Peptides against a protein of PDB entry 4M9S. Designs and how they scored, part 33

Target 1, 135 residues: chain A of PDB entry 4M9S
Amino acid sequence: SRGLVGVECITPYSYKSLAMALQRCVEVLSDEDRSALAFAVVMPPGVDIPVKLWSCVIPVDICSNEEEQLDDEVADRLKRLSKRGALLSGKRMPVLTFKIDHIIHMFLKHVVDAQTIANGISILEQRLLEIGNNN

## One batch from the design tools (peptide; made by RFdiffusion4, then SolubleMPNN)

Design b1_p13_3_s4 (from b1_p13_3, 5 letters changed)
Fold by OpenDDE base, seed 5:
Structure b1_p13_3_s4 (fold): chain B 135 residues (1-135), chain A 13 residues (1-13)
Amino acid sequence: as target 1 above (135 residues)
Amino acid sequence: PIPKFDFSIYENA
């Protein structure tokens, strides 16, 4: 099991000042958006991830069982996060994707509860297996 | 369950 090589991220902000700024950003989020941000920690940093994969880990309570509605709700949450404190970056072309940068990811790894991280990884693995078996 | 955040590691620095 090769440990994830910790990417040293150089930030122009002091670690403490960045952490304080990010803490404030997290605290003002809605419960739904804060939940989405927490589970973003399970995604690899620096990678443009399609909304379909984000939908595997972002908890959403939807009224409809339509898969399209799930992706739309997830996309809306991720869009809001992308507008707050550069928590995520969205890309529309060629397909709608979202990316978490290394600095934000490193921050989340330190502050998100270990049980949440473990649960998120487990859920992602299960959903990916289901997708793979249906393909 | 709602995810929990712990910022104590930065408050004690």
Scores: peptide ipSAE 0.467, ipTM 0.873, DockQ to the pose 0.456
Fold by OpenDDE base, seed 3:
Structure b1_p13_3_s4 (fold): chain B 135 residues (1-135), chain A 13 residues (1-13)
Amino acid sequence: as target 1 above (135 residues)
Amino acid sequence: PIPKFDFSIYENA
């Protein structure tokens, strides 16, 4: 699929028009997938992030407390988001990773509630600390 | 808490 940079280079539409299209895309997501997308804003854009790190911030309340099941559920949500155009890009080899594009990240920073962003950052920091202490 | 989205910056211009 074409990246956002490529689309912007050839499209006659303004950035505002693209943002409106993204709004509609967000509105048709399930509650679970929309929640996952909101918390994607805490990840650095343009970086291939492994599923384990995504699982630190993506809220899951369906599966058990087992880490393996958590990662699988998170991966499924991210896979669905990656199928919604330019929201995320997934890479399966050599390790399953997902990346948020710069333009999507900028969009999320403007539309996601500030308290949600702050909470997401705090949660990520706490989880990373726990991982670091256990290694 | 459930995340909230605000798209007003694109609708009011």
Scores: peptide ipSAE 0.465, ipTM 0.872, DockQ to the pose 0.494
Fold by OpenDDE base, seed 2:
Structure b1_p13_3_s4 (fold): chain B 135 residues (1-135), chain A 13 residues (1-13)
Amino acid sequence: as target 1 above (135 residues)
Amino acid sequence: PIPKFDFSIYENA
């Protein structure tokens, strides 16, 4: 079946061509960057999301539990993704944020495993709750 | 485990 039928944005690429290009982009990513990209699907598209919120869903296994280190590692991953075409858009001022656009988000919704999406949402909700309770 | 991607839905796009 044809994908991305519900896309509401203008692109110079056909859906097939875009999907193929994005697939190639995904395939050449490192495991950690690919994982980060997958979990990006849980974020609302078109919104500048602070790194702190990204860190709620981007898995980081190597770094310590220190918040600054976690945020830095997440930021590095998101930065790498932002450099790979238009996967993400980074903004440094006034606060470091990253945004996933609608077309990439729609792509991810269709190709990322449904269980991954569900897990990511659950993790995000849990972390947001924890943040809220700690304030 | 690494999240899985499935691109098969675009084979006939």
Scores: peptide ipSAE 0.466, ipTM 0.871, DockQ to the pose 0.551
Fold by OpenDDE base, seed 1:
Structure b1_p13_3_s4 (fold): chain B 135 residues (1-135), chain A 13 residues (1-13)
Amino acid sequence: as target 1 above (135 residues)
Amino acid sequence: PIPKFDFSIYENA
């Protein structure tokens, strides 16, 4: 899907309208996809992030413990999110990446529970540390 | 953890 890069809020009403549209998008997601979206708030906006890094924070409860399969599941979730409005923007070449736009990121910061955000940051930091130590 | 969303800030604006 196409992102919101370069889109500006021209009035407070426009922003409210966008927020309402995003709310509707969030509410119709599955629990799994909605959870994935929530944790997208911990990623830096406007950056093409490889799926491997997304897998550090996207929660997957029921899946094979095989790392490759885990990444595939994460990729599927992100792909679905990319088809919901402008929630994410996917890029296949040269490497499969997903990006959250600044406006969407700002929206998530306002509506996602503070504890979820804090937990997500902690999880990301820990898993990045583990990757650095094991690779 | 189960993420929670709160949209009340926009509903009350």
Scores: peptide ipSAE 0.466, ipTM 0.873, DockQ to the pose 0.482

Design b1_p13_4_s1 (from b1_p13_4, 7 letters changed)
Fold by OpenDDE base, seed 4:
Structure b1_p13_4_s1 (fold): chain B 135 residues (1-135), chain A 13 residues (1-13)
Amino acid sequence: as target 1 above (135 residues)
Amino acid sequence: DVYEKMRELFKSL
């Protein structure tokens, strides 16, 4: 298994209109999609990030170790998140990328558990090193 | 550079 399953985003800022709206959006997500959203906090906001890099941190349980299947599963999750408006913005061409909105990122910085953030960074750094060494 | 932006972000988180 890759990543942290079952991450929940709970906001202490429930009385702010934006936070309330975002919290509602987060609450209706599946556990898997919510976890994916949580790990978006380790991505730089406003940057089109290739799915390959998202796959470094998005937790997935796949029956196959094939990277293609991993990327597809991650892409599906990110696509679902992108359908919720401001959460993510997807771009298909020339390469499938997703971008987290700055406002959403600020929200996540406050609602995602500090340990989850730290773990996400560690995982991403490790995976980037592995990718870099194989290239 | 995406990687530089990531490093900068990691320092701020």
Scores: peptide ipSAE 0.391, ipTM 0.888, DockQ to the pose 0.032
Fold by OpenDDE base, seed 1:
Structure b1_p13_4_s1 (fold): chain B 135 residues (1-135), chain A 13 residues (1-13)
Amino acid sequence: as target 1 above (135 residues)
Amino acid sequence: DVYEKMRELFKSL
């Protein structure tokens, strides 16, 4: 795992330094990948989340209407993020999942726009209801 | 479990 799950204590200095490093990583992302990362703030930290649930909140504006292709595109974005330091941690077995660590999540809570957070929650809640009704 | 964690998170955001 590339994450900071094992970190028991972070000094104010360490946190500030980490935040600066994370900010630099965010600045070089594409708009699509940065958006995907922003919406990770509405995922519970430290939990392996299936790609299907990520696809409920990550916006995709230029893909086909095929659900399979949508999930693949989302997975590709998450894979790219997982290669950028400790932003995400991917797991392939038993199911492809991605996890955001607590420290990264705390960073996002401080830097992601409040309206984006509110929108993400609304979208995710709506999609979860739809999934529940279709199963 | 995941859904419960999501609900708890949403209350904190």
Scores: peptide ipSAE 0.472, ipTM 0.909, DockQ to the pose 0.040
Fold by OpenDDE base, seed 5:
Structure b1_p13_4_s1 (fold): chain B 135 residues (1-135), chain A 13 residues (1-13)
Amino acid sequence: as target 1 above (135 residues)
Amino acid sequence: DVYEKMRELFKSL
Protein backbone atom coordinates (compact mmCIF):
# COMPACT_ATOMS: atom_id res chain seq x y z
CA SER B 1 0.00 0.00 0.00
CA ARG B 2 1.09 3.59 -0.45
CA GLY B 3 1.86 5.59 2.65
CA LEU B 4 0.13 8.80 3.59
CA VAL B 5 1.58 12.13 2.57
CA GLY B 6 3.87 13.41 5.29
CA VAL B 7 2.41 16.77 6.31
CA GLU B 8 5.64 17.64 8.10
CA CYS B 9 7.73 17.75 4.94
CA ILE B 10 6.21 20.13 2.41
CA THR B 11 3.32 22.46 1.73
CA PRO B 12 1.13 21.82 -1.30
CA TYR B 13 2.66 24.84 -2.99
CA SER B 14 6.25 23.82 -2.36
CA TYR B 15 5.45 20.28 -3.44
CA LYS B 16 4.05 21.39 -6.79
CA SER B 17 6.98 23.66 -7.51
CA LEU B 18 9.49 21.10 -6.29
CA ALA B 19 7.86 18.35 -8.34
CA MET B 20 8.25 20.40 -11.50
CA ALA B 21 11.87 21.18 -10.76
CA LEU B 22 12.66 17.59 -9.80
CA GLN B 23 10.98 16.24 -12.90
CA ARG B 24 13.32 18.34 -15.03
CA CYS B 25 16.31 17.07 -13.07
CA VAL B 26 15.18 13.46 -13.49
CA GLU B 27 14.71 13.88 -17.24
CA VAL B 28 18.36 14.78 -17.83
CA LEU B 29 19.74 11.84 -15.83
CA SER B 30 21.21 8.81 -17.56
CA ASP B 31 19.08 5.68 -17.53
CA GLU B 32 21.40 4.14 -14.94
CA ASP B 33 21.28 7.10 -12.57
CA ARG B 34 17.52 7.46 -12.99
CA SER B 35 17.08 3.80 -12.09
CA ALA B 36 19.22 4.23 -8.99
CA LEU B 37 17.14 7.24 -7.96
CA ALA B 38 13.90 5.31 -8.43
CA PHE B 39 15.01 2.56 -6.06
CA ALA B 40 15.93 5.12 -3.41
CA VAL B 41 12.20 5.10 -2.60
CA VAL B 42 12.65 1.84 -0.67
CA MET B 43 15.21 3.41 1.68
CA PRO B 44 14.00 5.04 4.89
CA PRO B 45 14.30 8.82 4.56
CA GLY B 46 16.60 10.79 6.84
CA VAL B 47 18.80 7.77 7.58
CA ASP B 48 22.46 7.41 6.66
CA ILE B 49 22.50 4.14 4.70
CA PRO B 50 25.80 2.33 4.01
CA VAL B 51 26.67 1.72 0.35
CA LYS B 52 26.49 -2.03 1.00
CA LEU B 53 22.75 -1.77 1.65
CA TRP B 54 22.22 0.44 -1.41
CA SER B 55 23.99 -2.20 -3.50
CA CYS B 56 21.35 -4.73 -2.45
CA VAL B 57 18.69 -2.98 -4.54
CA ILE B 58 20.39 -0.73 -7.13
CA PRO B 59 20.76 -2.70 -10.38
CA VAL B 60 24.17 -2.86 -12.02
CA ASP B 61 24.51 -4.20 -15.57
CA ILE B 62 28.22 -4.93 -15.50
CA CYS B 63 29.94 -6.03 -12.34
CA SER B 64 32.86 -8.26 -11.62
CA ASN B 65 32.60 -11.21 -9.29
CA GLU B 66 34.27 -9.03 -6.69
CA GLU B 67 31.96 -7.43 -4.16
CA GLU B 68 34.20 -4.38 -3.99
CA GLN B 69 33.62 -3.49 -7.62
CA LEU B 70 29.86 -3.68 -7.23
CA ASP B 71 29.96 -1.33 -4.26
CA ASP B 72 32.23 1.06 -6.15
CA GLU B 73 29.88 1.24 -9.12
CA VAL B 74 26.90 1.83 -6.85
CA ALA B 75 28.82 4.46 -4.93
CA ASP B 76 29.65 6.28 -8.17
CA ARG B 77 25.99 6.46 -9.11
CA LEU B 78 25.00 7.69 -5.67
CA LYS B 79 27.77 10.29 -5.77
CA ARG B 80 26.45 11.63 -9.07
CA LEU B 81 22.96 11.83 -7.60
CA SER B 82 24.28 13.67 -4.56
CA LYS B 83 25.62 16.37 -6.90
CA ARG B 84 22.12 16.92 -8.31
CA GLY B 85 20.69 19.27 -5.71
CA ALA B 86 19.07 17.68 -2.65
CA LEU B 87 18.46 14.25 -4.21
CA LEU B 88 20.95 12.54 -1.89
CA SER B 89 23.48 13.60 0.70
CA GLY B 90 26.72 11.71 1.12
CA LYS B 91 28.74 11.22 4.29
CA ARG B 92 32.26 9.79 4.23
CA MET B 93 32.95 9.32 7.93
CA PRO B 94 32.99 7.03 9.73
CA VAL B 95 31.65 4.94 6.80
CA LEU B 96 30.56 6.03 3.33
CA THR B 97 26.80 6.47 3.53
CA PHE B 98 24.06 8.15 1.54
CA LYS B 99 20.81 9.61 2.83
CA ILE B 100 17.62 10.50 0.99
CA ASP B 101 15.83 13.65 2.12
CA HIS B 102 12.25 13.37 3.38
CA ILE B 103 11.00 15.81 0.75
CA ILE B 104 12.69 13.93 -2.10
CA HIS B 105 11.41 10.65 -0.72
CA MET B 106 7.88 12.00 -0.70
CA PHE B 107 8.30 13.01 -4.34
CA LEU B 108 9.52 9.52 -5.26
CA LYS B 109 6.58 7.89 -3.49
CA HIS B 110 4.29 9.72 -5.92
CA VAL B 111 6.23 9.27 -9.17
CA VAL B 112 7.84 5.82 -8.93
CA ASP B 113 5.53 3.14 -10.32
CA ALA B 114 4.03 0.57 -7.97
CA GLN B 115 5.75 -2.37 -9.66
CA THR B 116 9.19 -0.82 -9.21
CA ILE B 117 8.44 -0.19 -5.53
CA ALA B 118 7.23 -3.77 -5.03
CA ASN B 119 10.25 -5.19 -6.83
CA GLY B 120 12.64 -3.04 -4.83
CA ILE B 121 11.12 -4.13 -1.52
CA SER B 122 11.19 -7.79 -2.52
CA ILE B 123 14.80 -7.66 -3.69
CA LEU B 124 15.98 -5.74 -0.65
CA GLU B 125 14.20 -8.04 1.80
CA GLN B 126 15.69 -11.09 0.13
CA ARG B 127 19.20 -9.67 0.13
CA LEU B 128 18.94 -8.61 3.78
CA LEU B 129 17.87 -12.12 4.75
CA GLU B 130 20.80 -13.57 2.85
CA ILE B 131 23.23 -11.23 4.59
CA GLY B 132 21.72 -12.09 7.96
CA ASN B 133 21.86 -15.82 7.33
CA ASN B 134 25.47 -15.70 6.17
CA ASN B 135 26.60 -14.07 9.42
CA ASP A 1 17.81 0.87 14.05
CA VAL A 2 18.05 0.99 10.26
CA TYR A 3 16.37 -2.38 9.82
CA GLU A 4 13.44 -1.39 12.00
CA LYS A 5 12.99 1.78 9.98
CA MET A 6 13.08 -0.24 6.77
CA ARG A 7 10.45 -2.61 8.12
CA GLU A 8 8.20 0.27 9.05
CA LEU A 9 8.69 1.86 5.65
CA PHE A 10 7.88 -1.37 3.80
CA LYS A 11 4.60 -1.63 5.66
CA SER A 12 3.67 1.85 4.50
CA LEU A 13 4.58 1.40 0.83
Scores: peptide ipSAE 0.482, ipTM 0.911, DockQ to the pose 0.039
Fold by OpenDDE base, seed 3:
Structure b1_p13_4_s1 (fold): chain B 135 residues (1-135), chain A 13 residues (1-13)
Amino acid sequence: as target 1 above (135 residues)
Amino acid sequence: DVYEKMRELFKSL
């Protein structure tokens, strides 16, 4: 079975037209989903990332006392994003993961403010250190 | 490793 060499769809769309389309998709999101998408900029593109790592940076207003409930809420937000214009790609097996594509990531790098990026990195680094010290 | 890719990304942002 010859693996279909993924036709790199040279999108005939100018970078400008793609950015405009993505901007429209972002504008129709809820505030909470838009915030979650903004913090996706601190995730490496093209990598399947477990929900646990996403939960380190995605802000959740309702802190239930149980860590498991936090992951579920984060997962729900990421699932909604994955259903809108393929902003994210989710995989359920073997572990629930989400991936940001390079094109979307490049867009986010241009539209997310520098302070949000810096805060996201700081929070993620701190949480990763805490996880590493507990293992 | 995902962590190495994260570190590389953080340097570029």
Scores: peptide ipSAE 0.477, ipTM 0.911, DockQ to the pose 0.044

Design b1_p13_4_s2 (from b1_p13_4, 9 letters changed)
Fold by OpenDDE base, seed 2:
Structure b1_p13_4_s2 (fold): chain B 135 residues (1-135), chain A 13 residues (1-13)
Amino acid sequence: as target 1 above (135 residues)
Amino acid sequence: DVYERMRALFASL
């Protein structure tokens, strides 16, 4: 797959305006949805990611250890985010996936704490390893 | 690079 070296010809002005708009969008989110959005930064932009993988990084406090409930709760959060403009793009068929676009991802890279990003990736790595070993 | 790790991870999937 040819990585579209998207020439980020983001003019500083457009970036600032977009960043301000995005920041405002983030500010009106619930704490849970905002947290989910923050962890979206660990996903590669422009890739349709299955909910199962999202569930590896999005923190959900579920009283039940049922994996199905985890995925459903994560999906609901991601769905809410997808309804907030271009924050995420959801695809239901053939498998429920969500994608973060490059612009939003770049925004998140600048506003999400670097340690949070690093931790999120580490958690994802660990959980994927666990999934792989259980399979 | 944290993102290099991420890219490598997803490339292996």
Scores: peptide ipSAE 0.301, ipTM 0.852, DockQ to the pose 0.041
Fold by OpenDDE base, seed 5:
Structure b1_p13_4_s2 (fold): chain B 135 residues (1-135), chain A 13 residues (1-13)
Amino acid sequence: as target 1 above (135 residues)
Amino acid sequence: DVYERMRALFASL
């Protein structure tokens, strides 16, 4: 159980500066990428999360109900977010995963709508239960 | 904490 205890004490000033920088970064995202980033708040920070789990909560308008297409579209969005530095970190090997940093996660907790967070958690919980029952 | 359920869920994986 690796405790999420990395409380980086960001000074109020550092937090404000970081928050401003992050807000600016978020503002220039596409609506789709911004939405994906918002739902990243439901994930535990500092954990490499497989794309399949991300796809449980990231809203995607797909032409096909194929899971592979869903995962690919989600992966593309997360890849774009990862290219914007500290927003996400991606790993390709051995399995494609993405993680959100604690600092970014803390930022999102303050800026993402509370209902969105609650819905995302509920959706993920439901999907994970379904995955667990189908295995 | 609104994330407690999520943490518990991920801890079980």
Scores: peptide ipSAE 0.303, ipTM 0.850, DockQ to the pose 0.041
Fold by OpenDDE base, seed 1:
Structure b1_p13_4_s2 (fold): chain B 135 residues (1-135), chain A 13 residues (1-13)
Amino acid sequence: as target 1 above (135 residues)
Amino acid sequence: DVYERMRALFASL
């Protein structure tokens, strides 16, 4: 099976067209879903990430004291994003996970503020430490 | 590099 040489040839034209298409997709999102998408840049591209880890970074306005409710709200947002074409890919089995594509991730790296990215990673690190200490 | 930090974080999981 000849590994398709990854078409590194994103021509500037294809990049501009892709960026324009993605921008239009982002513009029609709700503010909440757009915010969730922005924080997806913190995740490694091409990796199936469990909802629990997404919940460490995705901002949720609902103060639910129950961790299960938080995960459900995050999952709903990610599901909505997954319905918007190539923004996210969801997998239900064996565990509910979501994955960001390399192309989408590259787009987000250029449009999301660098400080926001840095803050998101810091928040993720802190919350993972908290989860690890509670287990 | 922020992304190196990200990679290190996920490599530890």
Scores: peptide ipSAE 0.294, ipTM 0.851, DockQ to the pose 0.041
Fold by OpenDDE base, seed 3:
Structure b1_p13_4_s2 (fold): chain B 135 residues (1-135), chain A 13 residues (1-13)
Amino acid sequence: as target 1 above (135 residues)
Amino acid sequence: DVYERMRALFASL
C-alpha cells in the first residue's frame, strides 16, 4: 500500500491565473487532443499510467480494429499533450507511461462535465473487468 | 464520490 503522500501542491500562482492560462492552452488544441485531455481527468493524478490503461478511456474513432494500432494512436495523442508543457508528463523507460499533474487534474475536475467524468470512470471499470476476465 | 471509485480501482492494481 504505497500511501499517496498528499503532496499539497502549493502553487505560488493564484488559482485564477493558472486556470486562465490552462484554459487558453486547451482552446488551441485540436478536437481530438482536447477530448483526450478531458478523459485524463479519470486517471489518478501524480501516477505514471501505462499507455494500455490510457487506451481504455481515450476515445479513438479512426483506428483499425487492431489493439496495437489503438495503443499507438493513443500514445501519439498523449505525446502531443505532453509537448504542451504541464498538461502531461511522459516517460519512455522502463515502459511508456504518462502522468497527469495534480494541478492539471484539479483544473479538469472543474471544467469537464460531471456526467462525462462519471461515464469515463464507468467505461474504465468495465474495460478493466474485461481485461481481467480474459486473462 | 466518483473519484473514490477511481481511487479504489487503482489501489487494487
Scores: peptide ipSAE 0.298, ipTM 0.850, DockQ to the pose 0.042

Design b1_p13_4_s3 (from b1_p13_4, 9 letters changed)
Fold by OpenDDE base, seed 1:
Structure b1_p13_4_s3 (fold): chain B 135 residues (1-135), chain A 13 residues (1-13)
Amino acid sequence: as target 1 above (135 residues)
Amino acid sequence: DVYEKMRALFASL
């Protein structure tokens, strides 16, 4: 069990200045990528999370029900987000994972509506239980 | 903490 590391981020920028910069980054995203970022708030910060687990919460409208296509689409969205500053951090080896940092997570907790957060958490918990029962 | 629960769930997978 990785303990919650206290949200102390060493940044030369004030929280307000960082929030303003992050808001500008969010405003230029597509609606789909912005939605994906919003749902990243349900993930535990500072954890390298496999794409398969991200796919449990990121809403994707795909023409196919193929699991591989779902994971690919989710990976593409997360990859785009990782290219936008410090929104996400991607790792390819040994497994493709993405991580949300504590500062970004804290920002999202303030700007994402409470109902979206609650719904996302419920969905993730349900999907994780389903995965755990099937594997 | 909901995030601790999630970490525990992830660790169990």
Scores: peptide ipSAE 0.213, ipTM 0.804, DockQ to the pose 0.035
Fold by OpenDDE base, seed 4:
Structure b1_p13_4_s3 (fold): chain B 135 residues (1-135), chain A 13 residues (1-13)
Amino acid sequence: as target 1 above (135 residues)
Amino acid sequence: DVYEKMRALFASL
């Protein structure tokens, strides 16, 4: 199975086809899952990122103020996104992580609102500093 | 660079 990595060498036509397919995948998502996917753009592509770090940028509206519930809700969203195949890849061991592919990341950079990206980056930077200072 | 910060943080975990 040639991973999506092979698509970088393919014609502009393949990119358009992939973009169309991705757009269709995005359109069928719930608003919450679509929002989670949008904020995935602030993460470095190709890196297995722990759920705790994803929770720094993924907005959760419904969960109680319990931090454990926040991580669980974020994990559930990421799991749903991972079930859409190319959107995310999950790994359970040794730690639950999710990774965004380079191609998906490039797609998101083009379709996600610039202000959303900027806000996500700002939030991530702030929370990373907080985590770094507490360690 | 936010991505470098992220990578550094991950490497420290």
Scores: peptide ipSAE 0.147, ipTM 0.779, DockQ to the pose 0.030
Fold by OpenDDE base, seed 2:
Structure b1_p13_4_s3 (fold): chain B 135 residues (1-135), chain A 13 residues (1-13)
Amino acid sequence: as target 1 above (135 residues)
Amino acid sequence: DVYEKMRALFASL
């Protein structure tokens, strides 16, 4: 599992301070939380997204095939990320959702591998189609 | 834009 190798964040952001702050925030994350954050880039920014949909793209290695455990584990990761500044914004009611900020999303778009983004989007699209066809 | 498509898709759910 290639953890986010030190992505030299060449952000076009003139705000070296924000990029540096974000980079520092990313560096102190666990490998699992950092991975979850990386895959957050596949989500549209500024949208409150239910945990179920996050679970479509956040990789979780669980010993159980129980869907409830998957959602809970994903939720825990996203909750931890939401506690780290403005990385994610969580809402508990009426449904547990998380939203990625536009600024964070732009940051991630520059630091996350393009192939990872493309793959994540493809997986999300596939899963959404499956959900849409089954509902 | 793939993200616009995703937004539209999410809005339809």
Scores: peptide ipSAE 0.158, ipTM 0.776, DockQ to the pose 0.030
Fold by OpenDDE base, seed 3:
Structure b1_p13_4_s3 (fold): chain B 135 residues (1-135), chain A 13 residues (1-13)
Amino acid sequence: as target 1 above (135 residues)
Amino acid sequence: DVYEKMRALFASL
């Protein structure tokens, strides 16, 4: 029975160094992508969230009256964020989803304005109720 | 916790 020597990955990166690295990653984002990332704090961490639910909270300036165009624009923003390391994790199958990891979520809770978080949660809750009532 | 509530909601979908 070969004991799995738990390689305690002592990540030599202090929590402080990780926060600094994440801050730098956020600073180089476009204004649109940074805004999308800020609102990602509203989502529960570690959950694969469908694009439709992301579209409830991600602000898009597209005046297009077509719901399909909104989802596509949101998906494009989330895809860009997923290419920036550990910011988001995307899955294409069976349904296009994105997930925020716990470490990124904890970072965002410290840097995103508390009122923005509260408003985003309220909007998401309202939209979810509307979706549930229409089904 | 609001996030726990949201997690529970999403788990039920």
Scores: peptide ipSAE 0.181, ipTM 0.794, DockQ to the pose 0.035

Design b1_p13_4_s4 (from b1_p13_4, 9 letters changed)
Fold by OpenDDE base, seed 1:
Structure b1_p13_4_s4 (fold): chain B 135 residues (1-135), chain A 13 residues (1-13)
Amino acid sequence: as target 1 above (135 residues)
Amino acid sequence: SVYERMRALFASL
């Protein structure tokens, strides 16, 4: 049970400034990386999520059906996002995971359309059921 | 809520 990091009341000014900075960071992303970031909104903030779970929601156009290649491509995208300031935080040990912070997640909740969020969650639910049935 | 579904999903993992 990781403690509720009290949402420090970001002043409206700090929020606006942060939103502007984040918007600039998003604008310089490739279309693919921007799409990956948008779908990060479906993940719970502050949780180290394994790459395998990210691969359930991150849209990837790969030429191979190999699961290993999918995970590698997703990991590369998430790694690029982790290099763009506070967008994501990566952890390599003991398992490769990525985490979205609460502030970034809150930003995404306001800029990503509600239908995309709903679709992303539905896709994740479906993929998890499929994984559970195949293992 | 969409986020309630998210929380429920991850709570089950």
Scores: peptide ipSAE 0.228, ipTM 0.824, DockQ to the pose 0.042
Fold by OpenDDE base, seed 3:
Structure b1_p13_4_s4 (fold): chain B 135 residues (1-135), chain A 13 residues (1-13)
Amino acid sequence: as target 1 above (135 residues)
Amino acid sequence: SVYERMRALFASL
């Protein structure tokens, strides 16, 4: 019975080096995409979240009152973030969803302002109640 | 905490 010597994959990347790499990735984003990423902290990590729920918290200056245009603009921002490595993971089927990974979420918890996080959660709660009452 | 509220919210969905 050859004992599986558990190769402890000592990832040589210290938590500190990963944080530095993520910080650099955030710094090169546009202001709009950086703002969208900041509000991703209000979502639970590791969960595929529909675009409609993202649209409740992602700030978008849309001149048109059309809900469909809001979802499209939010989706475009999230798509751009998903192309920046491990920031977000997108799925198109069966429904368009985006997911934030645990490591990115932990990073955001340390760098995003606490009041911004609290406000984002409050807005999400309010919008979800409104959606639930209209159904 | 803020994150407790988040967890409670998503647990109710």
Scores: peptide ipSAE 0.211, ipTM 0.813, DockQ to the pose 0.040
Fold by OpenDDE base, seed 4:
Structure b1_p13_4_s4 (fold): chain B 135 residues (1-135), chain A 13 residues (1-13)
Amino acid sequence: as target 1 above (135 residues)
Amino acid sequence: SVYERMRALFASL
């Protein structure tokens, strides 16, 4: 099985310089936003993903069990990340979606703990199955 | 791989 053909992101930036810049961006994030960014690694890069799917993997400590509040809090975190430029890109129409760039995704794959990635994907799979069975 | 599983999951959606 030929592994992920390294999407040669032809970036004018050296991987090292980009990684350094991204590290600096990550360092200034709140713990919550940094956590949200870490879990973005479980999403396929370059795909516009609805907030509902993001809410399946982004950890939110909400005192109220209202699902609507969960999606709003997740959306706010993703919006903050999107304001950091290349981290995420958001679309409001037709549905609120966020997309992780290939370059950012590659960075995260190298810096996020492997067990965290595995757990995040497992959680996503489980929650998607639950959503699919309830529809 | 974990990412193959991810891709398969999203391809099925």
Scores: peptide ipSAE 0.227, ipTM 0.820, DockQ to the pose 0.039
Fold by OpenDDE base, seed 5:
Structure b1_p13_4_s4 (fold): chain B 135 residues (1-135), chain A 13 residues (1-13)
Amino acid sequence: as target 1 above (135 residues)
Amino acid sequence: SVYERMRALFASL
């Protein structure tokens, strides 16, 4: 079991300059997109995560109970984030996935409230269990 | 830690 060696992402940019740049990017986001970005801290960095798993943690207020509409709305938010400041990277093939970079994830760990992170992980755990039991 | 839980969760997927 190779422990995920914490890849110290050595950025040539000072952490301070990167943090300031990222903070500016976050400030111009809509409230909805900013919320989605905050919950991205729950995901492991450097891993291509399917939209279905993102939908387990990203809060979406949808009037319809259609699961397909939930995934579409989540995907749209993640797509918008991927177009801004390299916050996320998306892949369409073979399955639509999004990945958070190690540097961005490290930034989020410092700016997102610790209780929010803990709650997000708990929600993900619960919903994954529900998905697993329904299969 | 919260991150240990995260790692455990994703290791089980």
Scores: peptide ipSAE 0.228, ipTM 0.821, DockQ to the pose 0.042

